# Ledger of designs, part 22: peptides against a protein of PDB entry 7SFY

Target 1, 41 residues: chain A of PDB entry 7SFY
Amino acid sequence: ELFNLESRVEIEKSLTQMEDVLKALQMKLWEAESKLSFATC

## One batch from the design tools (peptide; aimed at target 1 L15)

Design b2_p27_3_s2 (made by RFdiffusion4, then SolubleMPNN; from b2_p27_3, 9 letters changed)
Fold by OpenDDE base, seed 1:
Structure b2_p27_3_s2 (fold): chain B 41 residues (1-41), chain C 41 residues (1-41), chain A 27 residues (1-27)
Amino acid sequence: as target 1 above (41 residues)
Amino acid sequence: as target 1 above (41 residues)
Amino acid sequence: LLDIPLTYVSEEEKKEIEEKMLKEFTA
């Protein structure tokens, strides 16, 4: 089917949702790494 | 289980894959919009 | 914040996610 305004809005919403998920996962990674133990003298 | 180097690498790979999907979808959006017809005088 | 599990996504799963998202906004 043809690309239209409704399709564009739906795609943009999906992209925003994926970006939010990415940011959430990046925060999870940061939190996980913050708990990682390290060898110190 | 505990967070370790292997877990971190796996998470980073997953995040990179999601970013690649996002970029691909953004390119698809750009291509779709480039094909969108418009009214002109 | 939503509790999202951190799991590895294979290249095949990556492609499936892309195709699924594409179908959702092109349908």
Scores: peptide ipSAE 0.092, ipTM 0.528, DockQ to the pose 0.054
OpenDDE base, seeds 2, 3, 4, 5: peptide ipSAE 0.090, 0.055, 0.072, 0.090; ipTM 0.532, 0.450, 0.513, 0.523; seeds 4, 5 fail the geometry check

Design b2_p27_3_s3 (made by RFdiffusion4, then SolubleMPNN; from b2_p27_3, 12 letters changed)
Fold by OpenDDE base, seed 4:
Structure b2_p27_3_s3 (fold): chain B 41 residues (1-41), chain C 41 residues (1-41), chain A 27 residues (1-27)
Amino acid sequence: as target 1 above (41 residues)
Amino acid sequence: as target 1 above (41 residues)
Amino acid sequence: LLDIPLTYVSEEEKKKIEKEMLEKYTK
């Protein structure tokens, strides 16, 4: 596939989507650890 | 799922893996754009 | 965990990663 504006936009969308998932998972991790810390402190 | 050290480690590993994928995709984007710029200059 | 090369990730693999991660850790 020739790289052009369309493909760039699609790649950036995919990257953004993955970043959003990462952030969500990081937040879940933080919440889980926070609850654990609370329960063990 | 009970959250413990084991599950935390697994989550962190998964997060790291996703970060690596993101970085790889970002690099691919950079390379593609670089080639495009080179070809159009 | 998935064994995905850092040199290239297909759209299908990206979606697979997202789906598996969400199913496993966002419940």
Scores: peptide ipSAE 0.099, ipTM 0.525, DockQ to the pose 0.045
OpenDDE base, seeds 1, 2, 3, 5: peptide ipSAE 0.094, 0.098, 0.097, 0.090; ipTM 0.485, 0.526, 0.528, 0.522; seed 3 fails the geometry check

Design b2_p27_3_s4 (made by RFdiffusion4, then SolubleMPNN; from b2_p27_3, 10 letters changed)
Fold by OpenDDE base, seed 2:
Structure b2_p27_3_s4 (fold): chain B 41 residues (1-41), chain C 41 residues (1-41), chain A 27 residues (1-27)
Amino acid sequence: as target 1 above (41 residues)
Amino acid sequence: as target 1 above (41 residues)
Amino acid sequence: LLDIPLTYVSEEEKKEIEKKMKEEFTK
């Protein structure tokens, strides 16, 4: 399909959604690993 | 469930998968915007 | 940054996001 402003906005919204999930999971992973490290020290 | 090595590996695999898709789409967006800009100049 | 509990981000939700992103990629 032809790329236009609406297409750009849609793609950017999807990217933002995925990035938000990614960042949240990265933080959760860090948190879990941090607690595990702390608990085993 | 308890956080363990297997859980960490699973989460990291999912994160990597999402990040790969994210990067690919970011590049596609840049490519599309670049072509649009070029075409309108 | 969204503070989403790990339990709220199911494999199904992740796969749905991936599916939507793949659809965008193939447009």
Scores: peptide ipSAE 0.121, ipTM 0.548, DockQ to the pose 0.044
OpenDDE base, seeds 1, 3, 4, 5: peptide ipSAE 0.119, 0.104, 0.099, 0.113; ipTM 0.550, 0.534, 0.530, 0.538; seed 3 fails the geometry check

Design b2_p27_4 (made by RFdiffusion4)
Pose (drawn by RFdiffusion4):
Structure b2_p27_4 (pose): chain A 41 residues (1-41), chain B 38 residues (1-38), chain P 27 residues (1-27)
Amino acid sequence: as target 1 above (41 residues)
Amino acid sequence: FNLESRVEIEKSLTQMEDVLKALQMKLWEAESKLSFAT
Amino acid sequence: RIEELREEIEETEERLEEVKELLEEAK
């Protein structure tokens, strides 16, 4: 039970971490989309 | 992470792909740790 | 949450392919 809880804790911790990393990545990707979109009309 | 130039967009896009590549492995690692904890 | 992250990753990859195609057009 203890091991299970330690797992679930470290799991959902990095799940939020992955969330934070991706959504900053999605914001910069949107900037690039707008850049190449406006540039190539 | 620059978009001033086409050269920089290219370098920046590859960095984003490398980042997603790291995220895919982290996702799988999470899939396994969870499967092993049920 | 894991499935949501997988979908977001796949969508981000598709968007990166679109942006690479636009970069080839710009070149």

Design b2_p27_4_s3 (made by RFdiffusion4, then SolubleMPNN; from b2_p27_4, 18 letters changed; failed a check: too like the target's own chain)
Amino acid sequence: RLEELKAQLKALQDKLWEARSKLEQLK

Design b2_p27_4_s4 (made by RFdiffusion4, then SolubleMPNN; from b2_p27_4, 17 letters changed; failed a check: too like the target's own chain)
Amino acid sequence: MLEKLKEQLKALQDKLWEAKKKLEELK

Design b2_p27_5 (made by RFdiffusion4)
Pose (drawn by RFdiffusion4):
Structure b2_p27_5 (pose): chain A 41 residues (1-41), chain B 38 residues (1-38), chain P 27 residues (1-27)
Amino acid sequence: as target 1 above (41 residues)
Amino acid sequence: FNLESRVEIEKSLTQMEDVLKALQMKLWEAESKLSFAT
Amino acid sequence: LEERIATLREEIESSEERIATLKEQLE
């Protein structure tokens, strides 16, 4: 039970971490999209 | 992470792909830790 | 936790498609 809880804690911790890393990645991707979109009309 | 130039967009897009590549492995690692904890 | 993992998978796959589209536009 203890091991299970340690797992679930470290799991969902990095899940939020992955969330934070991807959504900043999605924001810069959007900037690039707008850049190449406007540039190539 | 620059977009001033086409060269920089290219370098920046590859960095984003490398980041996603790291995220895929982290997602799989999480899939397994969870499967092993049920 | 499985739902959050599935959501992250979909978001990653969508990001990958966006990056492929941006590489094509750059070419």

Design b2_p27_5_s4 (made by RFdiffusion4, then SolubleMPNN; from b2_p27_5, 17 letters changed; failed a check: too like the target's own chain)
Amino acid sequence: LEERLRQLEEELKALQMKIWKAKSMLS

Design b2_p27_7 (made by RFdiffusion4)
Pose (drawn by RFdiffusion4):
Structure b2_p27_7 (pose): chain A 41 residues (1-41), chain B 38 residues (1-38), chain P 27 residues (1-27)
Amino acid sequence: as target 1 above (41 residues)
Amino acid sequence: FNLESRVEIEKSLTQMEDVLKALQMKLWEAESKLSFAT
Amino acid sequence: RIEELKEEIEETEERLEEVKELLEEAK
């Protein structure tokens, strides 16, 4: 039970971490989309 | 992470791909740790 | 949450492919 809880804690911790990493990645990607979109009309 | 130039967009896009590549493995690692904890 | 993240990753990859195609047009 203890091991299970340690797992679930470290799991959902990095799940939020991956959420934070991707959504900043999605924001910069949107900037690049707008850049190449406007540039190539 | 620059977009001033086409060269920089290219370098920046590949960095984002490398980041996603790291995220995919982290996702799989999480899939396994969870499967092992049920 | 894992499936949400997987979908978001797949969508981000598709968007990267689209942006790379636009970059080839711009070149």

Design b2_p27_7_s2 (made by RFdiffusion4, then SolubleMPNN; from b2_p27_7, 21 letters changed; failed a check: too like the target's own chain)
Amino acid sequence: KLEQLREQLKALQDKLWEARSKLSALS

Design b2_p27_7_s3 (made by RFdiffusion4, then SolubleMPNN; from b2_p27_7, 18 letters changed; failed a check: too like the target's own chain)
Amino acid sequence: KLQELKEQLKALQDKLWEAKSLLSKLS

Design b2_p27_7_s4 (made by RFdiffusion4, then SolubleMPNN; from b2_p27_7, 18 letters changed; failed a check: too like the target's own chain)
Amino acid sequence: KLSELKEQLKALQDKLWEARSKLEALK

Design b2_p27_8 (made by RFdiffusion4)
Pose (drawn by RFdiffusion4):
Structure b2_p27_8 (pose): chain A 41 residues (1-41), chain B 38 residues (1-38), chain P 27 residues (1-27)
Amino acid sequence: as target 1 above (41 residues)
Amino acid sequence: FNLESRVEIEKSLTQMEDVLKALQMKLWEAESKLSFAT
Amino acid sequence: TKAEELLTRAKELRTKAEELLTKVEEL
């Protein structure tokens, strides 16, 4: 039970970490999309 | 992470891809740790 | 031509990032 809880804790921790990393990545992707979109009309 | 030039967009897009590549492995690692904890 | 290719690539990367986020949320 203890091991299970340690797992679930470290799991969902990096799940939020991955959420944070990717959504900042999606924001800069959007900037690039707007850049190449406007540039190539 | 620059978009001033086409050369920088290219370098920046590859970095984003490398980041996603790291995220996919982290996701799989999470899939396994969870499967092993049920 | 190069700029059009980079735009296609940026859209593909955005789709992949949205699909990966859905998997992360489901997990």

Design b2_p27_8_s1 (made by RFdiffusion4, then SolubleMPNN; from b2_p27_8, 14 letters changed)
Fold by OpenDDE base, seed 4:
Structure b2_p27_8_s1 (fold): chain B 41 residues (1-41), chain C 41 residues (1-41), chain A 27 residues (1-27)
Amino acid sequence: as target 1 above (41 residues)
Amino acid sequence: as target 1 above (41 residues)
Amino acid sequence: SSLEELLKRTKQLIQQLNELLEKIREL
């Protein structure tokens, strides 16, 4: 694969999408932690 | 919903699913990191 | 670069989530 502007844009879009998924997971994990902490403590 | 055994099982299943997503994202991150390491940016 | 910073942020998020998972496993 030739690394050029098109490749950079593709990687940037991929990483941005990954960040969105990760932030959604973060919220879900905080919710899980809250529920589990409340129930087990 | 009140926290009970069924809720705990549901959370644990959700956590497993989130771990699977994280593993997939980690691999994608390594791919991106590898591509960027071969190019100046 | 902009891409390096984005990569770094993404890497940090994954690390933070892994740490959260470890905390949850200890509950």
Scores: peptide ipSAE 0.422, ipTM 0.822, DockQ to the pose 0.390
OpenDDE base, seeds 1, 2, 3, 5: peptide ipSAE 0.136, 0.162, 0.418, 0.166; ipTM 0.691, 0.714, 0.820, 0.716; seed 5 fails the geometry check

Design b2_p27_8_s2 (made by RFdiffusion4, then SolubleMPNN; from b2_p27_8, 15 letters changed)
Fold by OpenDDE base, seed 4:
Structure b2_p27_8_s2 (fold): chain B 41 residues (1-41), chain C 41 residues (1-41), chain A 27 residues (1-27)
Amino acid sequence: as target 1 above (41 residues)
Amino acid sequence: as target 1 above (41 residues)
Amino acid sequence: SSLEELLKRTKQLLDKLWELMEKIKKL
């Protein structure tokens, strides 16, 4: 059995969702780093 | 690229694992933000 | 500091996940 359309669509949906979450996490990480003091333990 | 059933299953497993890691990273980021807010190590 | 190290490690993991995601998208 070969890779079918249903599986392809589901994988592409998952990738898109992961990309959105990853971008959000990158932004939050940047915000955290921006607030971090150099003297913070 | 065309994949057989085995390759499709492996890709789907990898995507699921990546989603789990993203959830874990969300928690780690929350922890970091909390530490900044509470001014603790 | 422990917090700085945590942020650094988290960033490294995010970068790896991004790389893996892009690799899968190209298959």
Scores: peptide ipSAE 0.188, ipTM 0.617, DockQ to the pose 0.117
OpenDDE base, seeds 1, 2, 3, 5: peptide ipSAE 0.169, 0.188, 0.188, 0.193; ipTM 0.599, 0.619, 0.619, 0.623; seeds 1, 2, 3, 5 fail the geometry check

Design b2_p27_8_s3 (made by RFdiffusion4, then SolubleMPNN; from b2_p27_8, 16 letters changed)
Fold by OpenDDE base, seed 3:
Parts: sequence; structure tokens; C-alpha cells
Structure b2_p27_8_s3 (fold): chain B 41 residues (1-41), chain C 41 residues (1-41), chain A 27 residues (1-27)
Amino acid sequence: as target 1 above (41 residues)
Amino acid sequence: as target 1 above (41 residues)
Amino acid sequence: SSLEELLKRTKQLQDELDALLEKIRKL
């Protein structure tokens, strides 16, 4: 197994997909936090 | 939609899954780098 | 709070992903 352009692109695609999911989760968490009352921990 | 125990558990499971995938990708990158270094020695 | 910890954890993973992407691009 060689690290070539195709392998690099495949890894980058996987990482980008994960980053997109993480961004979506961060937004959902932020929205949830924004809806919580000050007294909620 | 409220942030309750069920929502929290689901998010934590998703984060754990992504952490596991990240570790796997980090290992794959390390293996690729190691092979390149070895091949150039 | 539990929610703040999840946000912190999410941000940390994003930073690690960004670092990996940069490392790959420099090969």
C-alpha cells in the first residue's frame, strides 16, 4: 500500500465528512444551550 | 426539542464514534508516513 | 454544565481534524 494522490484524497474526504458532522453537532449543541434557562447546568 | 438525558447520551455516542474514527485515520496517516520514510532510507 | 463539556469536546475534535487535514496537505 502506497501513499499516493488517490489515498490522500480518500482520507481528506473522510476527514471533511467528519468535520461537517462535528460542525452540525456543534450547531445543535449551541442551539440547545441557547434555549436552556440560566439555571440549567 | 429539549436537551434531555436521551439526547445527551445520543450525542455522546456520536462523539465517541467520531473520536474512534479520528484515531483510526491518525493511525493510517502515521502508517503512510512511516512507509514513505522507510522507502526513502 | 454537561452541555458546555460536549461543546468543548466537539471543538477539540474539530481542531484535531483541521490539524490532520493540514498534515495530509503537506505530504
Scores: peptide ipSAE 0.250, ipTM 0.640, DockQ to the pose 0.315
OpenDDE base, seeds 1, 2, 4, 5: peptide ipSAE 0.158, 0.237, 0.228, 0.244; ipTM 0.581, 0.631, 0.625, 0.635

Design b2_p27_8_s4 (made by RFdiffusion4, then SolubleMPNN; from b2_p27_8, 14 letters changed)
Fold by OpenDDE base, seed 2:
Structure b2_p27_8_s4 (fold): chain B 41 residues (1-41), chain C 41 residues (1-41), chain A 27 residues (1-27)
Amino acid sequence: as target 1 above (41 residues)
Amino acid sequence: as target 1 above (41 residues)
Amino acid sequence: SEDVELLKRTRQLIKEAEELLKKIQEL
């Protein structure tokens, strides 16, 4: 096996955290882009 | 402005969190790839 | 194997996150 149980669990936890943060950032990016105008500074 | 103070602070916190998780995942990925062989399953 | 698929998913997610960070920083 490539990962022992400990390493696999740690990676899966970090992966889940990454997915949650990524989802939140994508929503914030969408909100920002939705408000973007040529007059925006 | 595109972001008010509240939105800007929230995004910056999320970015910092994402960067920290990315670093952790990149390190774990490197370790895993370093151990990878054609016999790995 | 399960571990190989986990590795592939991790690599893909890192790539997506890096691209997202770039887009946010360029706003």
Scores: peptide ipSAE 0.143, ipTM 0.580, DockQ to the pose 0.433
OpenDDE base, seeds 1, 3, 4, 5: peptide ipSAE 0.136, 0.138, 0.139, 0.137; ipTM 0.588, 0.586, 0.592, 0.590; seed 4 fails the geometry check

## One batch from the design tools (peptide; aimed at target 1 R8, target 1 (a further copy) L25)

Design b2_p28_1 (made by RFdiffusion4)
Pose (drawn by RFdiffusion4):
Structure b2_p28_1 (pose): chain A 41 residues (1-41), chain B 38 residues (1-38), chain P 28 residues (1-28)
Amino acid sequence: as target 1 above (41 residues)
Amino acid sequence: FNLESRVEIEKSLTQMEDVLKALQMKLWEAESKLSFAT
Amino acid sequence: AEVEAIKARIAALKAEIEATEARLAALK
């Protein structure tokens, strides 16, 4: 039970971490989309 | 992470792909740790 | 319930990764 809880804790910790990393990545990607979109009309 | 130039967009887009590549492995690692904890 | 919530978050992250990869491919 202890091992299970340690797992679930370290799991959902990095899940939020992956959330934070991807959504900043999605924001910069949007900037690039707007850049190449405007540039190539 | 620059977008001033085409060259920089290229370098920046590859960095984003490398980041996603790391995310995919982290997602799989999480899939397994969880499967092993049920 | 905790396990199902974690699986749902993993599935959402997978869908977001795949959509982001399609957007990056469109830029190339």

Design b2_p28_1_s1 (made by RFdiffusion4, then SolubleMPNN; from b2_p28_1, 21 letters changed)
Fold by OpenDDE base, seed 1:
Structure b2_p28_1_s1 (fold): chain B 41 residues (1-41), chain C 41 residues (1-41), chain A 28 residues (1-28)
Amino acid sequence: as target 1 above (41 residues)
Amino acid sequence: as target 1 above (41 residues)
Amino acid sequence: EEFVELREKLKQLQDELWALQQRLRKLR
């Protein structure tokens, strides 16, 4: 594997996608927490 | 809304799914870190 | 209690997510 400009662009895109997934997971964790806050058991 | 068996199972499944995604992201970040470290080395 | 276990699991996931966010931030 050569680390060229194309590889760098691909990595940057991947990092952005991972950030987006993390944001989505943050929201899902909040949702789960909210549901648990209303739990009676 | 009552926290019954069904809702509990749903939350457990959701948490498991989130855990799986996080594990996948951990691996992806490791790959990115490795590639970037190699490029800077 | 199942509720306690779920809360603990949620907390663990929150900690893992935070750690990943920090790692990603260092790469950017």
Scores: peptide ipSAE 0.525, ipTM 0.841, DockQ to the pose 0.872
OpenDDE base, seeds 2, 3, 4, 5: peptide ipSAE 0.522, 0.521, 0.522, 0.520; ipTM 0.840, 0.840, 0.838, 0.839; seed 2 fails the geometry check

Design b2_p28_1_s2 (made by RFdiffusion4, then SolubleMPNN; from b2_p28_1, 20 letters changed; failed a check: too like the target's own chain)
Amino acid sequence: SEIEELKKKLKELQDELWALQEKLDKLR

Design b2_p28_1_s3 (made by RFdiffusion4, then SolubleMPNN; from b2_p28_1, 20 letters changed)
Fold by OpenDDE base, seed 1:
Parts: sequence; C-alpha cells; structure tokens
Structure b2_p28_1_s3 (fold): chain B 41 residues (1-41), chain C 41 residues (1-41), chain A 28 residues (1-28)
Amino acid sequence: as target 1 above (41 residues)
Amino acid sequence: as target 1 above (41 residues)
Amino acid sequence: EEIVELKKKLEQLQDELWALQERLRKLR
C-alpha cells in the first residue's frame, strides 16, 4: 500500500474505533474491579 | 449479588475476554504506528 | 486464593489498557 491521504483517513478511522473500544473496556474493568472489591478474601 | 463460584467464573471469563481484545488492539496499534512512522520517515 | 489472582489479572489489564491509551494519544 502507498501512504497517501486515503491511507491517513483509514488510519484515523481505525484510531477512533480503537479509542471507543478502549473506553468500553475501561468501563468493563471498573465493573470487574467493583465486583472484586466487594468480594471477601 | 452474592459473590460465589458462579460470580468468580463469570469475572474470570470477562477478564480473559478483555485480555484477548487488548492483545488484538496492541497489534492494531502497532500496525498504525508502523504506517505512520514509515510515512514521516 | 482465586480472588487475589483475579485482582492481579485485573491490575495487569489496567496497566495494559493505560499503555494503549497513551500510545493512541500520541498518534492523534
């Protein structure tokens, strides 16, 4: 693939999607942490 | 909810799934970084 | 103890997620 404007646009779309997934994962991790903090050892 | 065996199994499954997603994202980010680093020389 | 192991795994995932967020931020 040749790097050009179209390639940059595709990368930006991918980065945006990855950011959205990371935000969702952070929420899931906090949810898991909450459950584990409630659990007794 | 009471923390029990079912809760532990559910959390373990969730954490494993999140780990798999994070590994996939690491690879995708590497690809993006590689493309951008090549483009900027 | 299983709870300790789960907490350790969760902490690891938090660290990995933070690192990915930082890498992504540098690309924006």
Scores: peptide ipSAE 0.549, ipTM 0.858, DockQ to the pose 0.883
OpenDDE base, seeds 2, 3, 4, 5: peptide ipSAE 0.548, 0.545, 0.545, 0.545; ipTM 0.857, 0.857, 0.855, 0.856; seeds 2, 4 fail the geometry check

Design b2_p28_1_s4 (made by RFdiffusion4, then SolubleMPNN; from b2_p28_1, 18 letters changed; failed a check: too like the target's own chain)
Amino acid sequence: SEIVEIKKKLTQLQDELWALQSRLDALR

Design b2_p28_2 (made by RFdiffusion4)
Pose (drawn by RFdiffusion4):
Structure b2_p28_2 (pose): chain A 41 residues (1-41), chain B 38 residues (1-38), chain P 28 residues (1-28)
Amino acid sequence: as target 1 above (41 residues)
Amino acid sequence: FNLESRVEIEKSLTQMEDVLKALQMKLWEAESKLSFAT
Amino acid sequence: DSLEERIATLREEIEETEERLTAVKEEL
């Protein structure tokens, strides 16, 4: 039970971490999309 | 992470792909830790 | 399980992000 809880804690911790990393990545990707979109009309 | 030039967009897009590549492995690692904890 | 739902959401989001990156590289 203890091991299970330690797992679930470290799991969902990095799940939020992956959330934070991807959504900043999605924001810069949007900037690049707008850049190449306007540039190539 | 620069978009001033086409060369920088290219370097920046590859960095994003490398980041996603790291994310995929982290997602799989999480899939396994969880499967092992049920 | 809530954790399985979060993992599935992250997988979808990654796949969509990859499709967007492919489209931006094609424009480049």

Design b2_p28_2_s2 (made by RFdiffusion4, then SolubleMPNN; from b2_p28_2, 21 letters changed; failed a check: too like the target's own chain)
Amino acid sequence: SELEKRLEQMEEDLKALQMKLWKAKSLL

Design b2_p28_2_s4 (made by RFdiffusion4, then SolubleMPNN; from b2_p28_2, 20 letters changed; failed a check: too like the target's own chain)
Amino acid sequence: SELEKRLQQLEDELKALQMKLWEAKSLL

Design b2_p28_4 (made by RFdiffusion4)
Pose (drawn by RFdiffusion4):
Structure b2_p28_4 (pose): chain A 41 residues (1-41), chain B 38 residues (1-38), chain P 28 residues (1-28)
Amino acid sequence: as target 1 above (41 residues)
Amino acid sequence: FNLESRVEIEKSLTQMEDVLKALQMKLWEAESKLSFAT
Amino acid sequence: SEALLAKVEALKAKSEALLAKVEALKAK
């Protein structure tokens, strides 16, 4: 039970970490999309 | 992470891809840790 | 430049699909 809880804790911790990393990445990707979109009309 | 030039967009896009590549392994690692905890 | 835009679109699709998997795993 203890091991299970330690797992679930470290799991969902990095899940939020992956969330933070991907959404900043999605924001910069949107900037690039707008850049190449406007540039190539 | 620059978009001033086409050269920088290219370098920046590859960095994003490398970041997603790291994320896919982290997701799989999470898939397994969880499967092993049920 | 058109090739880089196509790459941006492909990365966008991959990033959205990965986020959906992360959200589905978090729901467990």

Design b2_p28_4_s1 (made by RFdiffusion4, then SolubleMPNN; from b2_p28_4, 18 letters changed; failed a check: too like the target's own chain)
Amino acid sequence: LVELLKRVTQLEDVLKALLEKIWELKSL

Design b2_p28_4_s2 (made by RFdiffusion4, then SolubleMPNN; from b2_p28_4, 15 letters changed; failed a check: too like the target's own chain)
Amino acid sequence: LVELLKRVTQLKDVLEALQKKIEELKSK

Design b2_p28_4_s3 (made by RFdiffusion4, then SolubleMPNN; from b2_p28_4, 19 letters changed; failed a check: too like the target's own chain)
Amino acid sequence: LVELLKRVTQLEDVLKALQKKIWELKSL

Design b2_p28_4_s4 (made by RFdiffusion4, then SolubleMPNN; from b2_p28_4, 16 letters changed; failed a check: too like the target's own chain)
Amino acid sequence: LVELLKRVTQLKDVLEALQKKIQELKSK

Design b2_p28_5 (made by RFdiffusion4)
Pose (drawn by RFdiffusion4):
Structure b2_p28_5 (pose): chain A 41 residues (1-41), chain B 38 residues (1-38), chain P 28 residues (1-28)
Amino acid sequence: as target 1 above (41 residues)
Amino acid sequence: FNLESRVEIEKSLTQMEDVLKALQMKLWEAESKLSFAT
Amino acid sequence: TLTTRITTLRTEIETTETRLTTVKTTLT
């Protein structure tokens, strides 16, 4: 039970971490999209 | 992470792909830790 | 709940990769 809880804790911790990493990534990707979109009309 | 130039967009896009590549493995690592904890 | 969050992240990653392919094709 203890091991299970330690797992679930470290799991969902990095799940939020991955959330934070991806959504900053999605924001910069949007900037690049707008850049190449406007540039190539 | 620059978009001033086409060269920089290219370098920046590859960095994003490398980041996603790291995310995929982290996602799989989470899939397994969870499967092993049920 | 954790399985749902993992599935959501998978979908978000796959969508992001499709967007990156589109942006690289446009750059070419």

Design b2_p28_5_s1 (made by RFdiffusion4, then SolubleMPNN; from b2_p28_5, 23 letters changed; failed a check: too like the target's own chain)
Amino acid sequence: SLEERLKRLEEVLKALQMKLWKARSLLA

Design b2_p28_5_s2 (made by RFdiffusion4, then SolubleMPNN; from b2_p28_5, 21 letters changed; failed a check: too like the target's own chain)
Amino acid sequence: ELEKRLKQLEDELKALQMKLWKAKSLLS

Design b2_p28_5_s4 (made by RFdiffusion4, then SolubleMPNN; from b2_p28_5, 24 letters changed; failed a check: too like the target's own chain)
Amino acid sequence: SLEEKLKQMEKDLKALQMKLWEAKSLLS

Design b2_p28_6 (made by RFdiffusion4; failed a check: the pose's geometry)
Pose (drawn by RFdiffusion4):
Structure b2_p28_6 (pose): chain A 41 residues (1-41), chain B 38 residues (1-38), chain P 28 residues (1-28)
Amino acid sequence: as target 1 above (41 residues)
Amino acid sequence: FNLESRVEIEKSLTQMEDVLKALQMKLWEAESKLSFAT
Amino acid sequence: ALTERIETLREEIEATEERLTEVRETLA
């Protein structure tokens, strides 16, 4: 039970971490999309 | 992470891809830790 | 709940990869 809880804790911790990493990535990707979109009309 | 130039967009897009590549492995690692904890 | 979060992240990753492919094709 203890091991299970330690797992679930470290799991959902990095799940939020992955959330934070991807959504900053999605924001910069949007900037690049707008850049190449306007540039190539 | 620059978009001033086409060269920089290219370098920046590859960095994003490398980041996603790291994310896919982290997602799989989480899939397994969880499967092992049920 | 953890499985749902994992599937959400999977979908977001896949959608982000499609967007990166489109952006690189546009760049080429």

Design b2_p28_6_s4 (made by RFdiffusion4, then SolubleMPNN; from b2_p28_6, 19 letters changed; failed a check: too like the target's own chain)
Amino acid sequence: SLEERLKQLEDELKALQMKLWEAKSKLS

Design b2_p28_7 (made by RFdiffusion4)
Pose (drawn by RFdiffusion4):
Structure b2_p28_7 (pose): chain A 41 residues (1-41), chain B 38 residues (1-38), chain P 28 residues (1-28)
Amino acid sequence: as target 1 above (41 residues)
Amino acid sequence: FNLESRVEIEKSLTQMEDVLKALQMKLWEAESKLSFAT
Amino acid sequence: ALEERITTLRDEIEETEDRLTTVREQLA
């Protein structure tokens, strides 16, 4: 039970970490999209 | 992470792909840790 | 709940990859 809880804690911790990493990535990707979109009309 | 130039967009897009590549492995690692904890 | 969060992240990653392919095609 203890091991299970340690797992679930470290799991959902990095899940939020991956959320934070991807959504900053999605924001910069949107900037690049707008850049190449306007540039190539 | 620059977008001033086409060369920089290219370098920046590859960095984002490398980041996603790391995320995919982290997602799988989480899939397994969870499967092993049920 | 953890499996739902993992599936959401997988979908978001796949959509992000499609967007990156589109942006690289526009760059080419």

Design b2_p28_7_s2 (made by RFdiffusion4, then SolubleMPNN; from b2_p28_7, 23 letters changed; failed a check: too like the target's own chain)
Amino acid sequence: ELEKKLKELEEVLKALQMKLWKAKSLLS

Design b2_p28_7_s4 (made by RFdiffusion4, then SolubleMPNN; from b2_p28_7, 24 letters changed; failed a check: too like the target's own chain)
Amino acid sequence: ELKKKLEELEEVLKALQMKLWKAKSLLS

